# Designs tried in a protein design run: peptides against a protein of PDB entry 5A53. Part 189

Target 1, 230 residues: chain A of PDB entry 5A53
Amino acid sequence: LVENVKQALFIPGQSCNKNLHDIMVDLSALKKPDMKRFNRKNDIHPFEDMSPLEFFSEKNDCSLMVLMTSSKKRKNNMTFIRTFGYKIYDMIELMVADNFKLLSDFKKLTFTVGLKPMFTFQGAAFDTHPVYKQIKSLFLDFFRGESTDLQDVAGLQHVISMTIQGDFQDGEPLPNVLFRVYKLKSYKSDQGGKRLPRIELVEIGPRLDFKIGRIHTPSPDMVTEAHKKP

## One batch from the design tools (peptide; made by RFdiffusion4, then SolubleMPNN)

Design b2_p24_3_s3 (from b2_p24_3, 9 letters changed)
Fold by OpenDDE base, seed 4:
Parts: sequence; structure tokens; C-alpha cells
Structure b2_p24_3_s3 (fold): chain B 230 residues (1-230), chain A 24 residues (1-24)
Amino acid sequence: as target 1 above (230 residues)
Amino acid sequence: SYTWEELLQMQAEADAAELAKSKP
């Protein structure tokens, strides 16, 4: 069963600024062609009322959503939303730190649009801690989609790296997640008559350090329904 | 809470903005 690639909708909130817009453009470029963007600002507060997001999920046939907002308390906030049956499954606020870099800050490399990235996760908490497990699940769902055919390895051009910034103990603030995007560059090295393919990782952007904000977790019933294979 | 009319208006505005970009 070829599961359909999940579509993403990017929504500028009322408080969306130029930096968030630029981040939205660059991040959404990695989701092409499976991405829509609203061009107008929408006054949506997902932790107060989720109904607009459920409406947009259904009307746009998008199971992935990103709301772009900014405030003094939640600067450069990307709220990632997943829906199941056009109902809110989960949400997480990921605030982009001020040290972000756009695609324009890196050497422009040509790449094929629509190729699935490989993921790497650095930090044990991605497998053990509920919040980091949700982040891992979200980003895999967002960029990889459900269908991994072995044939996708031959087209692998990009690596998305996610790193937990340091160790933490119980009761401490959750470390940031470092989001990095690399292109695989193959070189023919002629060393001593043996052509060994050398592969290098070249950062291509965007570079985003995510501070974790508010989280909405699914009900146990929704978890059960979402894991039912059709 | 948003009304159904408000949600429809928000969608219509989004659709109109997308169509405006697709026009050569």
C-alpha cells in the first residue's frame, strides 16, 4: 500500500514577522511539492481554539500544519500541528533562536525537489523522553512521509540532522534541538589509481535551533486510531 | 471561538491570494 505523502500547510499568524516569513519559505521549500502556504496573516491561537486549524486541515487536505507566530514570551514560534481525520492529533511549539541561518547564508547547491531526506538523530532522549520522541516522530512524519521504498536510497541527496543540545536531568529545562540540513556531495578521488568515491556533507540550510514550548498530546483513543493500519 | 462564516472568509481570502499568484 503506497500511503499518500502527507501534505503540509504553512500559516502565517497575525504576529508573523519578516524573519518568520523567511524561515517559513526556506523550511517549506524542503517539503515541496507536498506543501501549501497561506499568504495572508491569520489570527489563530491554537492553544486557545483549535477549530480554525481543523477547518483548514480539512479544506486544504493537509494533515501537517505549521503556524508562524511571534511574541515577547514566544519569539519566532513555529507551532507544528498534526491532524488525524482532520482533527488535532498533536501540537508542539518550537521557537527558533536568533542565531538562525537562511538558505541564502549558505553556498547555493542545486538539488532535485521532492527527494526524501535521510534523518540522523543525536541524543538518547529522542528514543526515551516523551517530548523528544514526539519531535522525532513529527519531523520524520513531516519530511520522510510514510512510504520508504528501498529505491529511495539511490536518490538520497539530503540529510536532516537533529541534535539535542547537551545532557539534562529531570526537572531541568529541556535543551534545544539543533536542526541542520546537509547535501551529500560525491567526489571522485584519484588516490594511487584507485578511484575511491569520497562523500562529503555540505551544510545547505536552513540552520535552526529550536527551543521547546507548549505541547498538546493526543488522547489515548486518538493514538489507538492513528496506529490502526488500514 | 470562530464562527463558521469567519472560517469560510479566512479560507476564501487564502484561496484568493493563491489564485493571484498563479496569474501570469
Scores: peptide ipSAE 0.167, ipTM 0.728, DockQ to the pose 0.016; fails the geometry check
Fold by OpenDDE base, seed 5:
Structure b2_p24_3_s3 (fold): chain B 230 residues (1-230), chain A 24 residues (1-24)
Amino acid sequence: as target 1 above (230 residues)
Amino acid sequence: SYTWEELLQMQAEADAAELAKSKP
């Protein structure tokens, strides 16, 4: 079963600023060609009324959405939304810290559009803690593209690294998630006549530190339906 | 709360803006 590549819709909220727009452009570049963007600001409040997002999910045939908003309390907020059957499955607020870097802050490297990134996750909580499990699931779902069984290792150009920033205990604020993007570079090292291919990871951006905000979890019924393989 | 008319208008404006970018 080739799972259809999930399409993403990027929506600037009414409070979307230049920084969020630039972040949106750079992050969405990794989702090309499976990405749409609205050009106008839309006054959407997903934790108050989800109906506009369900409408846009259906009208644009997008099961992934990202709402870009900013306030004093929730600065540089990217609300990631997933739908199932054009109904809200889950939502998570990820606020970008001020130390972000854009693609323009890195050496421009040519990359092939449409190649699937490899993911790396650092932190045990990605497999045990419900919030970090949701983040892991979301980002894998967002960037997996067409499930080709053969990740042609020859086609691997990008690595997305997600790291939980430090340890935490129950009842403590959840640590940030460090989002990093690398390109694989193959160098021919001439060491003593044996050309061993050296693979280096070069950061290409964007660099985003995500502070976790509000979360909407799926209903048990939607979880059951979403896991029903057709 | 949004009306269906408001949502349709928002979509129409998004579609028009996308079409304007695709025009050579």
Scores: peptide ipSAE 0.182, ipTM 0.750, DockQ to the pose 0.016; fails the geometry check
Fold by OpenDDE base, seed 3:
Formats: structure tokens, sequence, C-alpha cells
Structure b2_p24_3_s3 (fold): chain B 230 residues (1-230), chain A 24 residues (1-24)
């Protein structure tokens, strides 16, 4: 079953600012060619009314959406939305910390469009905690392109790293998720007779620290339907 | 030689430590 690559729609909210716009541009560049972006601001409040997002999902044939908003309580907020059958499956607010870096802050490296990233997740909670499991699932769905069995190793140009910032206990605020993007560079190090291919990681951006906000989890019925392979 | 996983882990730890210092 060739799962069709999930298309993403980036939506500037009414409160979208220049910084969020720049972040949106840079993050969406990693999703090319499977990305659409609205140029106009839309007044959408997904935790109050999800209907506009369902409409946009269907109209644009996008199962992934990102809403860009900013307020005093939720500064630089990226609401990530997934749909199933053009109905809301899940949502999560990820607020970008002020220490963000854009692609322009890094050394310009040429990327081949359409190559699949490798993912790495650091922190046990990505496998055990419901919120971090959702984040892991979301980012895998978002940036995982067409599963081609054989081309995975030869196409490894970049890595997306997601790290939980520190340990936490039950009832404590959830640590931020550190989003980093690296390019793999193979250097032939001529250092001493064994030509061991040295692989170096070069950060390419964007650099985003996500504070976790509000979450909408799927109903048990939608989980069952989404896991039914047609 | 570090494995890819080891390099990623070290970078993740370094990033986490830097952010821990930047918290007032």
Amino acid sequence: as target 1 above (230 residues)
Amino acid sequence: SYTWEELLQMQAEADAAELAKSKP
C-alpha cells in the first residue's frame, strides 16, 4: 500500500506576526513539495470551533494543518492539526520560544527537495507519555514522505532531532521539545591510515524550542477508524 | 568513532544543557 504523502496547509491566524511568518516559511520549506500556504490571515480559533479547519482540510485536500497565532498567553503559537476523512483527529499547541533561529542564521546548504528526513527522538517520555507520544506521531506524520523501502539509506540528507528538555514528574509542567534539523556531511578524514568515513552533523535550521500548550486528543472511535487500513 | 545515535544524543544533551542555563 503506497500511502499517499500527507499534504500540509499552513494558515496564518489573525494575530500572526512577522516572526511567526518567518518561522512558518522556514518550517514549511522542510515539507516541500507537499505543502500549501495561505497568504491571507484567517480568524480561526480551533479550540472553540474546529469547523473552519475541517472545511480547509477538505477544500485543500490537506490532512495536516498548522495555524500560526500569537497572544500574551500563547506567544508564537503553532497549532498543529491532523485530520482523518477531513474531520479533526488531533490538535496540539506548540509555542516557539524567543530563542528561535531561522534558516538564514545558519550556513546555506543546498538541499534536494523531496528527500526523507531521518528522525531521532531523545527522551523516554516519547514512548511512554501520551502527550509526547502524540508529538512523536505528529512529527513523523508531518515530515515522513512516501515510504520507499530501498531508497531510505541513499536518500539520507538530513535529520530531524526532537529532544525533551529535562526530566519531569507527574503533575509537573511538561518540558519543552527541542526541534533541531541537521544535514549529514561525510568527510573523508585523511587522519591516519584508516580512512574511516567520518559523518558530521551540521545544523541547518530552523531551531525551535516548543512549549506545549493545549491538546485535543482523538475520540476512541476515530482512533479505531484511523487504524483501520482501508 | 561515534555512532549516529551517539552523536545525536550528545547534541541533544548539549542543547538541553544550554537551555537549562538560559532559564532564569
Scores: peptide ipSAE 0.017, ipTM 0.510, DockQ to the pose 0.038; fails the geometry check
Fold by OpenDDE base, seed 1:
Structure b2_p24_3_s3 (fold): chain B 230 residues (1-230), chain A 24 residues (1-24)
Amino acid sequence: as target 1 above (230 residues)
Amino acid sequence: SYTWEELLQMQAEADAAELAKSKP
């Protein structure tokens, strides 16, 4: 089965700053080799005009895009875009809180490029609430792609943890999503003559707390077409 | 709204910049 690994395009917006650039570099390292980055700032406003993103999706053959923008209202904003047939499928704004940590803030650990991460989701709303379901779907699609081979367990190097920050009621502001990346370390512990493999999780970064912003949901027709396996 | 020419220019600039990074 040829894994149709979805390609990602990272786009700095006109308001992209150094912090967003550094976050982009570190987050995109987890998507290597299946990523491209623009280095020039582009004046794109996806919730006003989506046509530039559809153009870039087609020209770069990328079904995943991330637009990096920052304003007073939407500081450190990562707009995640998915396309289907080079048309906008969905969009979500995820604003990185100021408490972020880069890969340089953690102990340098070597990692193999191209290994698929395991995901963990903490919070019932990831399975029930439409916004958190979209976030779960997006991140799984972004980093795992469509094919999970059982061989992925043998090559398991990274765990991406996504946690909803606290409980919420209907009509309340949606809690942040805590994004964490861990490397698996296997130790042979000789406990009582049985070598039990001890697995330790070591945080490697980046550490991102996402505030949820604006959302564009797919049309029912596009949902139907995108779920049609060829 | 962007013109087709503006979008082509944005892409060409992105491609040129990526090529410049790949050259030692």
Scores: peptide ipSAE 0.135, ipTM 0.722, DockQ to the pose 0.016; fails the geometry check

Design b2_p24_3_s4 (from b2_p24_3, 7 letters changed)
Fold by OpenDDE base, seed 4:
Structure b2_p24_3_s4 (fold): chain B 230 residues (1-230), chain A 24 residues (1-24)
Amino acid sequence: as target 1 above (230 residues)
Amino acid sequence: SYSWEELLQALEEADAAELPKSKP
């Protein structure tokens, strides 16, 4: 079964600024060829009215959307939306911290378009806490290309690392999620006459620290329908 | 072929470089 690669639509909101535009360009480059970008700003408020996003999902045949907005309360906000049957499944606001780095800030290592990245998730909360579980699921869905068998580490060129920034207790603000993109470099080290394979990770960008904002969780009925294997 | 272990080690090294060294 060829898993149908989910298509992503990047939408600049009315309040989209230059920084968000640049972030959108760089992040969407990782989703090529399975992405579309709108060139026009759209006045969309997904937590007030979801209907415009459902319309865009259907019209563009995209089950993934990213809305780029910025306000005083929600600076550099990337709202990640998933749809099921062109209806909103879930949403999460991820605000990019000011310390972000663009692809231009790194040595231009050519990203091979169409290679599936491996994901790493650092932090126990990715497996236990509902919000971080949603983030994990979202990013896996977002960048999950063709199921390369995990077996061929030899073909792996890119790693996306997601790390929870520190520990937290119940009732505390949720720590940021650190998003990092690495290219794998293979070196043969001649140490002591044994050619040991050495892997080095080189950060290629973008570098994004995500502050968690508002969340919309799917209804139990939608969860059941989305997990029904056809 | 790189082992999964070598990849994990490289990831740990890369991430440890970004994490502020917990002051002992």
Scores: peptide ipSAE 0.200, ipTM 0.739, DockQ to the pose 0.055; fails the geometry check
Fold by OpenDDE base, seed 2:
Order: structure tokens, then sequence, then C-alpha cells
Structure b2_p24_3_s4 (fold): chain B 230 residues (1-230), chain A 24 residues (1-24)
């Protein structure tokens, strides 16, 4: 089965800055080879007019898009967009907090390009709360192809951890999502003459704390269409 | 080959390392 891996398009917005560019480069490296980047800034306001994104989706054959913008109200904003049939399915703004770390801030470790990361989600809200369910779905869809054969666990090199930062109640601001990337290191520990397999996780970056912004949810009709496997 | 349990334990250790050590 040729996994139809979803292609991602990274789009610098008009307000894209160096920090956002660097974040874009590092995050997009995890999506290689299934990633395109625009080199030019584009004046796109997805919550005002979605038509430019639909056009880019179709023109570039990308069902995933990330728009990089920054403003006083929405600093370091990564708008994640999914399309279905080149129409906007959903959108979410994820603003990167100022405490971010780039790949250059970590010890460089060699990784194999094109290996699918394993995801872990910490926080019950990833399974219960609509917004966090959308985030979970988005990141799984972004970095995983459709068929995760569990058999690839033996080749697993990277883990992406997503953690909800604290508890929250209804009506409270949604906690940030902590995005962490680890490389798996397998060690043989000689404890007492038995070689026990030991796994260590080494953070490799980027380190991103996502503040949740605006959301566009799909229409019920689009949900039904997207779940219709051909 | 590593087990799912070993991976979960390594994740817990990594997450615990990121949490600011509560100053005693």
Amino acid sequence: as target 1 above (230 residues)
Amino acid sequence: SYSWEELLQALEEADAAELPKSKP
C-alpha cells in the first residue's frame, strides 16, 4: 500500500520574522521529504479570507499548510491548516511562546530523514476536549501517514511528546501545549551481568510551547465527506 | 528491541526532567 503521505506547505506571512523563520525551518525538517516552503512572504489572513490558502493547496498539491505570522496580539503565530479536496477543512492558531529552543540549542544528533515519529499525548483533554482533540488529530495527520503499521516500532528513532500544561476548567483559558522532540537511544546496561535493554530519550528540538489561538472547525458535511474513504 | 513499557518509562523520566524541580 503506497501510503499517500500528506504534503505540507510552509508559508511565511507578511509579518513573518527571523524567529518564526527559524522555527519553521526546524519544524519543517521533521516533515522532510514531504514538505515545501515558500521563500517569499505572502499577505494571507486565513480567518478573513481562506481563498488564497485553498488556491495554494490546489496549486502545490498540499493538504497541510502552516502560515507563519506575528503581531502584537498573536506573536509567533503558526496557523495550521488542513484541506480536503483543496477546500479548508480546519484551522488552528498555535502561538509559539518566547521560551522556544531551536535545533541549534541542542546537541546535534544524526537522524534518518523520512522516519515517522511516534507521538505521545499527555493530558486527558486530548481525548475529551474538542480543541485538544483537534490538535491531536492535526499533529497525527501532519507527521503520520495514514497507515501506521505498529511494526515500525523497531525502527523508531524519534518521539514527539505533546503535553497539556496543567489542568483547566470550563470557561478558563486553554493551557499551552508543550511540544518536545526526543531521539531514542538504546543502551545495553550491564546491571549484575544481565544486559538489560535501556532506552534513553534525548531531547533534540525544537522545543515549542504552543498557546492556542483562533480555531476554524469543519462543517458537519465536510466531516462526513472526509471520513468517506473512497 | 525495546518494550512499550520501557519507552513509557523513558518518557516519564524525560518529562520529570523538564518539570522544574520543586525546590524542597
Scores: peptide ipSAE 0.190, ipTM 0.727, DockQ to the pose 0.052
Fold by OpenDDE base, seed 5:
Structure b2_p24_3_s4 (fold): chain B 230 residues (1-230), chain A 24 residues (1-24)
Amino acid sequence: as target 1 above (230 residues)
Amino acid sequence: SYSWEELLQALEEADAAELPKSKP
């Protein structure tokens, strides 16, 4: 079963600013060709009313959505939404810290559009903590990153690294997730006349530090339905 | 063909470069 490529819809909210627009453009470039963007701002408050997002999901045939909003309390907020059967499955607010870098801040490297990135997740909480499990699931689903077997490394162009920024205990604020995008470069190192292949990772952007905000988790019934392989 | 080991090493090097150098 060719798992159908999930289409992403990027939605500027009413409070979308230039920085969020630029971040949206750069992040959505990694999702090409499976991406749509709205040119108009939409007044959507997903934690108050989800109905507009369900409508957009159905109308645009997009099971992934990203809402771009900014406020004093939730600056540079990217709400990631997944739908199942055009109904809200889950949502998470990821606020971009002010130290972000755009693709224009890095050396332009040519990359092939449509290649799947390899994902790396750094931090045990990605496998144990419910919130970080949701983030891991979301980004893997969003970019169709597979845990690349060794055989897929030969065709690999991009690595997306996600790192939990520091340790935390129960009841403490959840550490940020550091989002980094690298291009693999092959170099032939000349070590004593033997050309050994060397891999270098070159950061290509965007560079995003995500602060975790509000979360909506799926109902047990929706989890069961979403895991039913057709 | 890149080895998995070479990729892991490159990732470790990239991550170490992002760690704020603890000011001595």
Scores: peptide ipSAE 0.215, ipTM 0.742, DockQ to the pose 0.054
Fold by OpenDDE base, seed 1:
Formats: C-alpha cells, sequence, structure tokens
Structure b2_p24_3_s4 (fold): chain B 230 residues (1-230), chain A 24 residues (1-24)
C-alpha cells in the first residue's frame, strides 16, 4: 500500500516574525521530506477569506497548510489548515506561548529523516471533547498519514507527546496543549545478570505550548466525503 | 527490543516530570 503521505505547506503571513519563522523551520523539519515552505510573506486572513488557502492547496498539491501570523490578540499564531479536494476541511489556531524552545536549545541528536513518530495523547478530553478530538486528528493526520501501522516498537525513533495542561470544566477556557518531541534511546542494563531493556526519552525539541484559538469545523457533507475511502 | 509497557512507563515518567506538581 503506497501510503499517500500528505504534503504540508508552511506559509509565513504578513505579520510573521523571526520567532515564528524559527518555530516554522524547526516544526517543519519533522515533516521532511513532505514539506514546502514559502519564503515570501503572504497577506492571508483565513477566518475572513479562505479562498487564498484553497488556491495554494491546489497550486502546491498540499492538503495540509500552516499559516504563521502574530498580533497583539493572537501572538505566535499557527493556523493549521486541512483541505479535502483543495477545499477547506477544517482550521484551528494554535498560539505558541513565549516559553517555547527551538531545536538549538537542545543537545543535537542525529535523527533519521522520514521516520514516522509515535504519538501519545495525555488527557481524557482528546477522546471526548470536540476541540481536542480535532487537535488529535489533525496532528495524527499531519505526521503519520492514514496508516497506523503499528510499526515494530523496535524501529521507533521519535515520540511526540501532546498533553492537555490541567483539568477544566464546561464553560472554562480550554487548557493549553503541551507539544513535546522525544528521541528514544535504548540501553541494555545488566541488572543482576538479566539484560533488561531500558528506554530513555531524550527531549530533542521543539518545545511548544499551544494556546487554542479559533476553530473552523468541517461541514457534515465534507466529513462524509473525507471518510469515503476511494 | 523494548516492550510497549516500558515505552509507556518512560512516557509517563517524562510527562510527570514536565507537569507542574499540583501544589498539594
Amino acid sequence: as target 1 above (230 residues)
Amino acid sequence: SYSWEELLQALEEADAAELPKSKP
């Protein structure tokens, strides 16, 4: 089965700054080789007019897009967009908190480009709450593609952890999502003559705390079409 | 080869280390 790996397009908005550019570079490195980046800033306001994004989706053959914008109200905003048939399927604003860390802030570890990360989701709301379900779906779709081949845990190099930052009640502001990237290191520990496999997780970055912003949910018709396996 | 259980435990430990200890 040729995994139809979804291509991602990273778009700097007009308000894109150096920090967002650096975040974009580091996050997009995890999507290589299935990633394109624009070098020019584009004046796009996806919640006002989606047509420019649909145009870029079609012209670049990318079903995933990330728009990088920053304002006083929406600082370090990454708008994640998915398209189906080059039409907007869903959108979500994820604002990166100021405590972010870049790959340069961590010990340089060699990693193999193109290996699929394993995802972990911490927080019951990822399975129950509509917004967190969308986030879970988005990130799985963005990095794994359609095949959840339980690749042999032995071949796993990277883990992406997504954690909901605390509990919340109905009507309260949605907690941030903590995005962490780890490299797996396998050690053989000789404890008492038994070689116990020991796994160590080493954070490699980027480290991103996402504040949830605006969302666009797909129409029921588009949901039905997108779930129709050809 | 490491087990799925060992991986889950390592993840739980890593996540617990990052979550601010809820002040008792």
Scores: peptide ipSAE 0.206, ipTM 0.742, DockQ to the pose 0.056

Design b2_p24_4_s1 (from b2_p24_4, 10 letters changed)
Fold by OpenDDE base, seed 5:
Structure b2_p24_4_s1 (fold): chain B 230 residues (1-230), chain A 24 residues (1-24)
Amino acid sequence: as target 1 above (230 residues)
Amino acid sequence: MKKFYVDPDLPVVEPDFKYDYVEP
């Protein structure tokens, strides 16, 4: 079963600012061609009323959404939403720290649109802690391109790295997630007749440090339905 | 797979998405 590539909708909220707009543009570029963006601000409060997001999911045929909002309490907030059957499955707030870098802050490198990124996850909590498991699942789901059976190693151009920023104990604030994007650059090493391909990772951006905010978890019934393969 | 080389300096043709805004 070739799972249809999930489409993403990027929505500027009423409090969307220039920084969030720029971040939206750069992050959505990694989701091309499977993304849509709204140009107008929409007054959406997903933790108060989810109905507008369900409407947008259905009308735009998008099972992934990102809402861009900013307040004093939740600065540079990206709410990631997944839907199943155009109903809200889960939501997570990821607030971008002020140290972010845009694609323009890095050396311009050409990339092929539509290539599936490789993911790396650093931190044991990505496999054990419910919140970090949800983040891992979300980003894998978000950037899964066409499942070409040919994991042509030759087609690997991008690596998305996600790192938990430090250790934490139960009851402590959850550490940030460091989002990094690298391009694989192959160098022909001319050393000594054996051209060993040197692969270097070059950061291409964006660079985002995510602070974890509010979470909506799916109902047990929706989990069961979403895991039922047709 | 159509390899689209996006020159980062090419104007991103924003798809003309018909905005349905929810009226307040």
Scores: peptide ipSAE 0.016, ipTM 0.425, DockQ to the pose 0.024
Fold by OpenDDE base, seed 2:
Order: structure tokens, then sequence, then C-alpha cells
Structure b2_p24_4_s1 (fold): chain B 230 residues (1-230), chain A 24 residues (1-24)
């Protein structure tokens, strides 16, 4: 089953700032062509009222949304929202740490639009802990594009690496998730006749350290419906 | 397949931060 590529809508909140805008631009570039952005600030508080997001999901035919807000308590906050049937499925606040790097901070590398990134997840909690499982699921949904069975290795242009920043125990604050983007570079080594393709990973940005904020989890009923294969 | 190269330098239309607007 070729699942339709999930479209993403990027929404500047009322408190969106330049840094968040720049981050939004860079992150959304990785989602092209399957991305829309609003150019105006929208007063949306998703943990208070989800109705505007459901409206935008339906009107824009976007099952993925990212709300950009910033406050003293939640600086550089990217709220990632998924919808199912234009209803809120889940939400997670991911606050970008001040040490972020933009694409402009890296050597400019051209990339082909629409190529799927490979994902790497570092940290056992991505498979065991509910929050990190949600993050893993979210980012996979966000960037997987068209499920082509052909892992055309030749089509692998990007690697998105997500790392849990350290170990943690139950009841401790959840470690940040380190988001890194690499481009695969194949060098033809001209030296010595053995054209062994040397593959190098080059960081291309953005570089984002996500602090985990508030979470909305789907209802059991929505989970069941979302997992029903048509 | 037409390879569309997106120049990361494509001027992103800066959001007009001057006006809060709920887009329909």
Amino acid sequence: as target 1 above (230 residues)
Amino acid sequence: MKKFYVDPDLPVVEPDFKYDYVEP
C-alpha cells in the first residue's frame, strides 16, 4: 500500500519570533514539496483549544502541523501535531535550545527535493519509553514521504539522526533529543583503480536540540482507528 | 523523474509579523 505522503502545515503562532521563523524555514525545507506555511501569525493555543488546528488540518489537507510559539516558559517551542481524519491524534512540544544551527551555518549543499531521509535513532528509550516512542513515530511520519518499497540506496540523500541526550531514570526530567541532518556524499576515489565508493556523512543542518514539553496522547479509540489498515 | 533542486537560498517569504491573522 502506497500511503499518501502526509502534508505538513507550518503555523507561526502569535509569539513566533525570528529564530523560530528561521528554524521553521530550514526544517520545512526538508519536507518540501509536501509542506505549506502560513505567512501570518495565528493565535493558537493547542493545549487550551484544539479546534483551530483541526480546522486548519481540514482546510489545508494537512495531517501534520507545526505550531511555532515562544514564551518565557516555553522558549522556541515547536508544537508538533498529527491529525487523523482531521482530528487531533497527538501533540508534542519540542523546544529548540539556543545552541541551534541553521542551514546557513553549514556548507551549502544542494539536495534533491522529495528524496526520503534515512533515520537513525540513538537511545533505547525510542523503543521503550512512551514519549520517545511518540517522538520516533512523529518524525518518521513527518519525513518518510511516499512509502516506496525500493530503498533505492541510490536515492538516499539524507540521514536524520535523533539521539537521546544521555541516560535517565524514572521520574527524572526527560533528556533532550538531538536532531541532526546529514547528507550522504559519495566520493569517487580516483586513486588506484578500485573505485570503492567512499560514503561520507556531512552535516548540513539544521542542528536542533529539542527539550520535551507538553504532550497530548491519542485516545485508545483513535489509536485503533489509525492502525486499521484500509 | 524531474529532480527539483530546491535552493535553500530561495527567499523564504518572511512572515509578516506585523499582523496577526487567522488564515481561513
Scores: peptide ipSAE 0.014, ipTM 0.445, DockQ to the pose 0.024
Fold by OpenDDE base, seed 4:
Structure b2_p24_4_s1 (fold): chain B 230 residues (1-230), chain A 24 residues (1-24)
Amino acid sequence: as target 1 above (230 residues)
Amino acid sequence: MKKFYVDPDLPVVEPDFKYDYVEP
């Protein structure tokens, strides 16, 4: 079974800055080898015209895209896009808060490229609220893919944690999503003759707090088509 | 005509210092 791992394309927008570039590099590292990255800025406004993204999806054979833009209203904005049949399925703006940490801010740890992460989601809204359900679905698609064989558990080296920052009521602004990446570190504890393996989680970065922006939801027809297993 | 760049320049394998090392 050829695991059809979804390919990601990272696109610097016209307003992409150094911070977004650095975040793009660090986040895209988690998607290796299934990642492409543009080096040149592209003047794309996906909520005004989606056609350029559909063109890039087709030409690069990428069903995942991330557009990096920044403005006064939408600072450090990562627009996550999914396509189906090279047509826009959904989009979400996730703005990175200024408290972000890069991989360079953490201790360097070795990592095996191509291993699938384990995910943890903290917050009931990931299962109930439409926006957080979309975020959960997006990040699962982005980093894990559709098929987890039991063998993936034996190769578990890192955990992606996503947390909704606090409780909220209907009509309130949606809380940020806290994105964290941890490496599993096994220690041989020599305490008391029984070598109990101790597992510790070590944060490796990047650390991103996402403010939720604009959303494009799929048409009912596209939902039906995307759920048709071949 | 808005010029869109389709060719990703070769993935500059910037050595992602954390991810390019296979653990032995």
Scores: peptide ipSAE 0.023, ipTM 0.483, DockQ to the pose 0.021
Fold by OpenDDE base, seed 1:
Structure b2_p24_4_s1 (fold): chain B 230 residues (1-230), chain A 24 residues (1-24)
Amino acid sequence: as target 1 above (230 residues)
Amino acid sequence: MKKFYVDPDLPVVEPDFKYDYVEP
């Protein structure tokens, strides 16, 4: 089943600033061509009223949304939303730390649009802890393009790395998730008479450290419905 | 207050990628 590539809608909130706009531009680059972006600010508060997001999901035929907001309590906040049947499935606030790097901060590397990134997840909690499981699921779902079996190895251009920043115990604040994007660069290395392809990872950006905020989890019924649809 | 939302049917601003994308 070629699952139709999920479309993403990027929405600047009322409190969206230049930094968030730049982050939005750079992150949305990785989702091309399956991305829409609003150019005007919308006054949306998803944890107070989800109805505007459901409306936008339906009207834009987007099952993925990212709302860009900033406040004193939630600085550089990217709210990631997934919908199912144009109804809110889940939401998570990921606040970008001030140490972020844009694509312009890295050496310009040419890359092909539409190639699926390989994902790497570092941290056992991505497989055990509910919040990190949701993050893993979200990012895999967000960047899942067309499954072309044969192009995956030959077309492997990008690696998205997600790392949990340190260990934590129950009841402790959840560590940040370090988002990194690398380009695979192949070199012909003549080491020892065998031309072994040397693959180097070159960071291309953006570099984002995500602080975890509020979460909305799907109802058990919606989980069941979402798994039933092919 | 009627929250005014941007019309979703408004043309999406194509991201001005100043990056050389090689089309496949």
Scores: peptide ipSAE 0.016, ipTM 0.477, DockQ to the pose 0.021

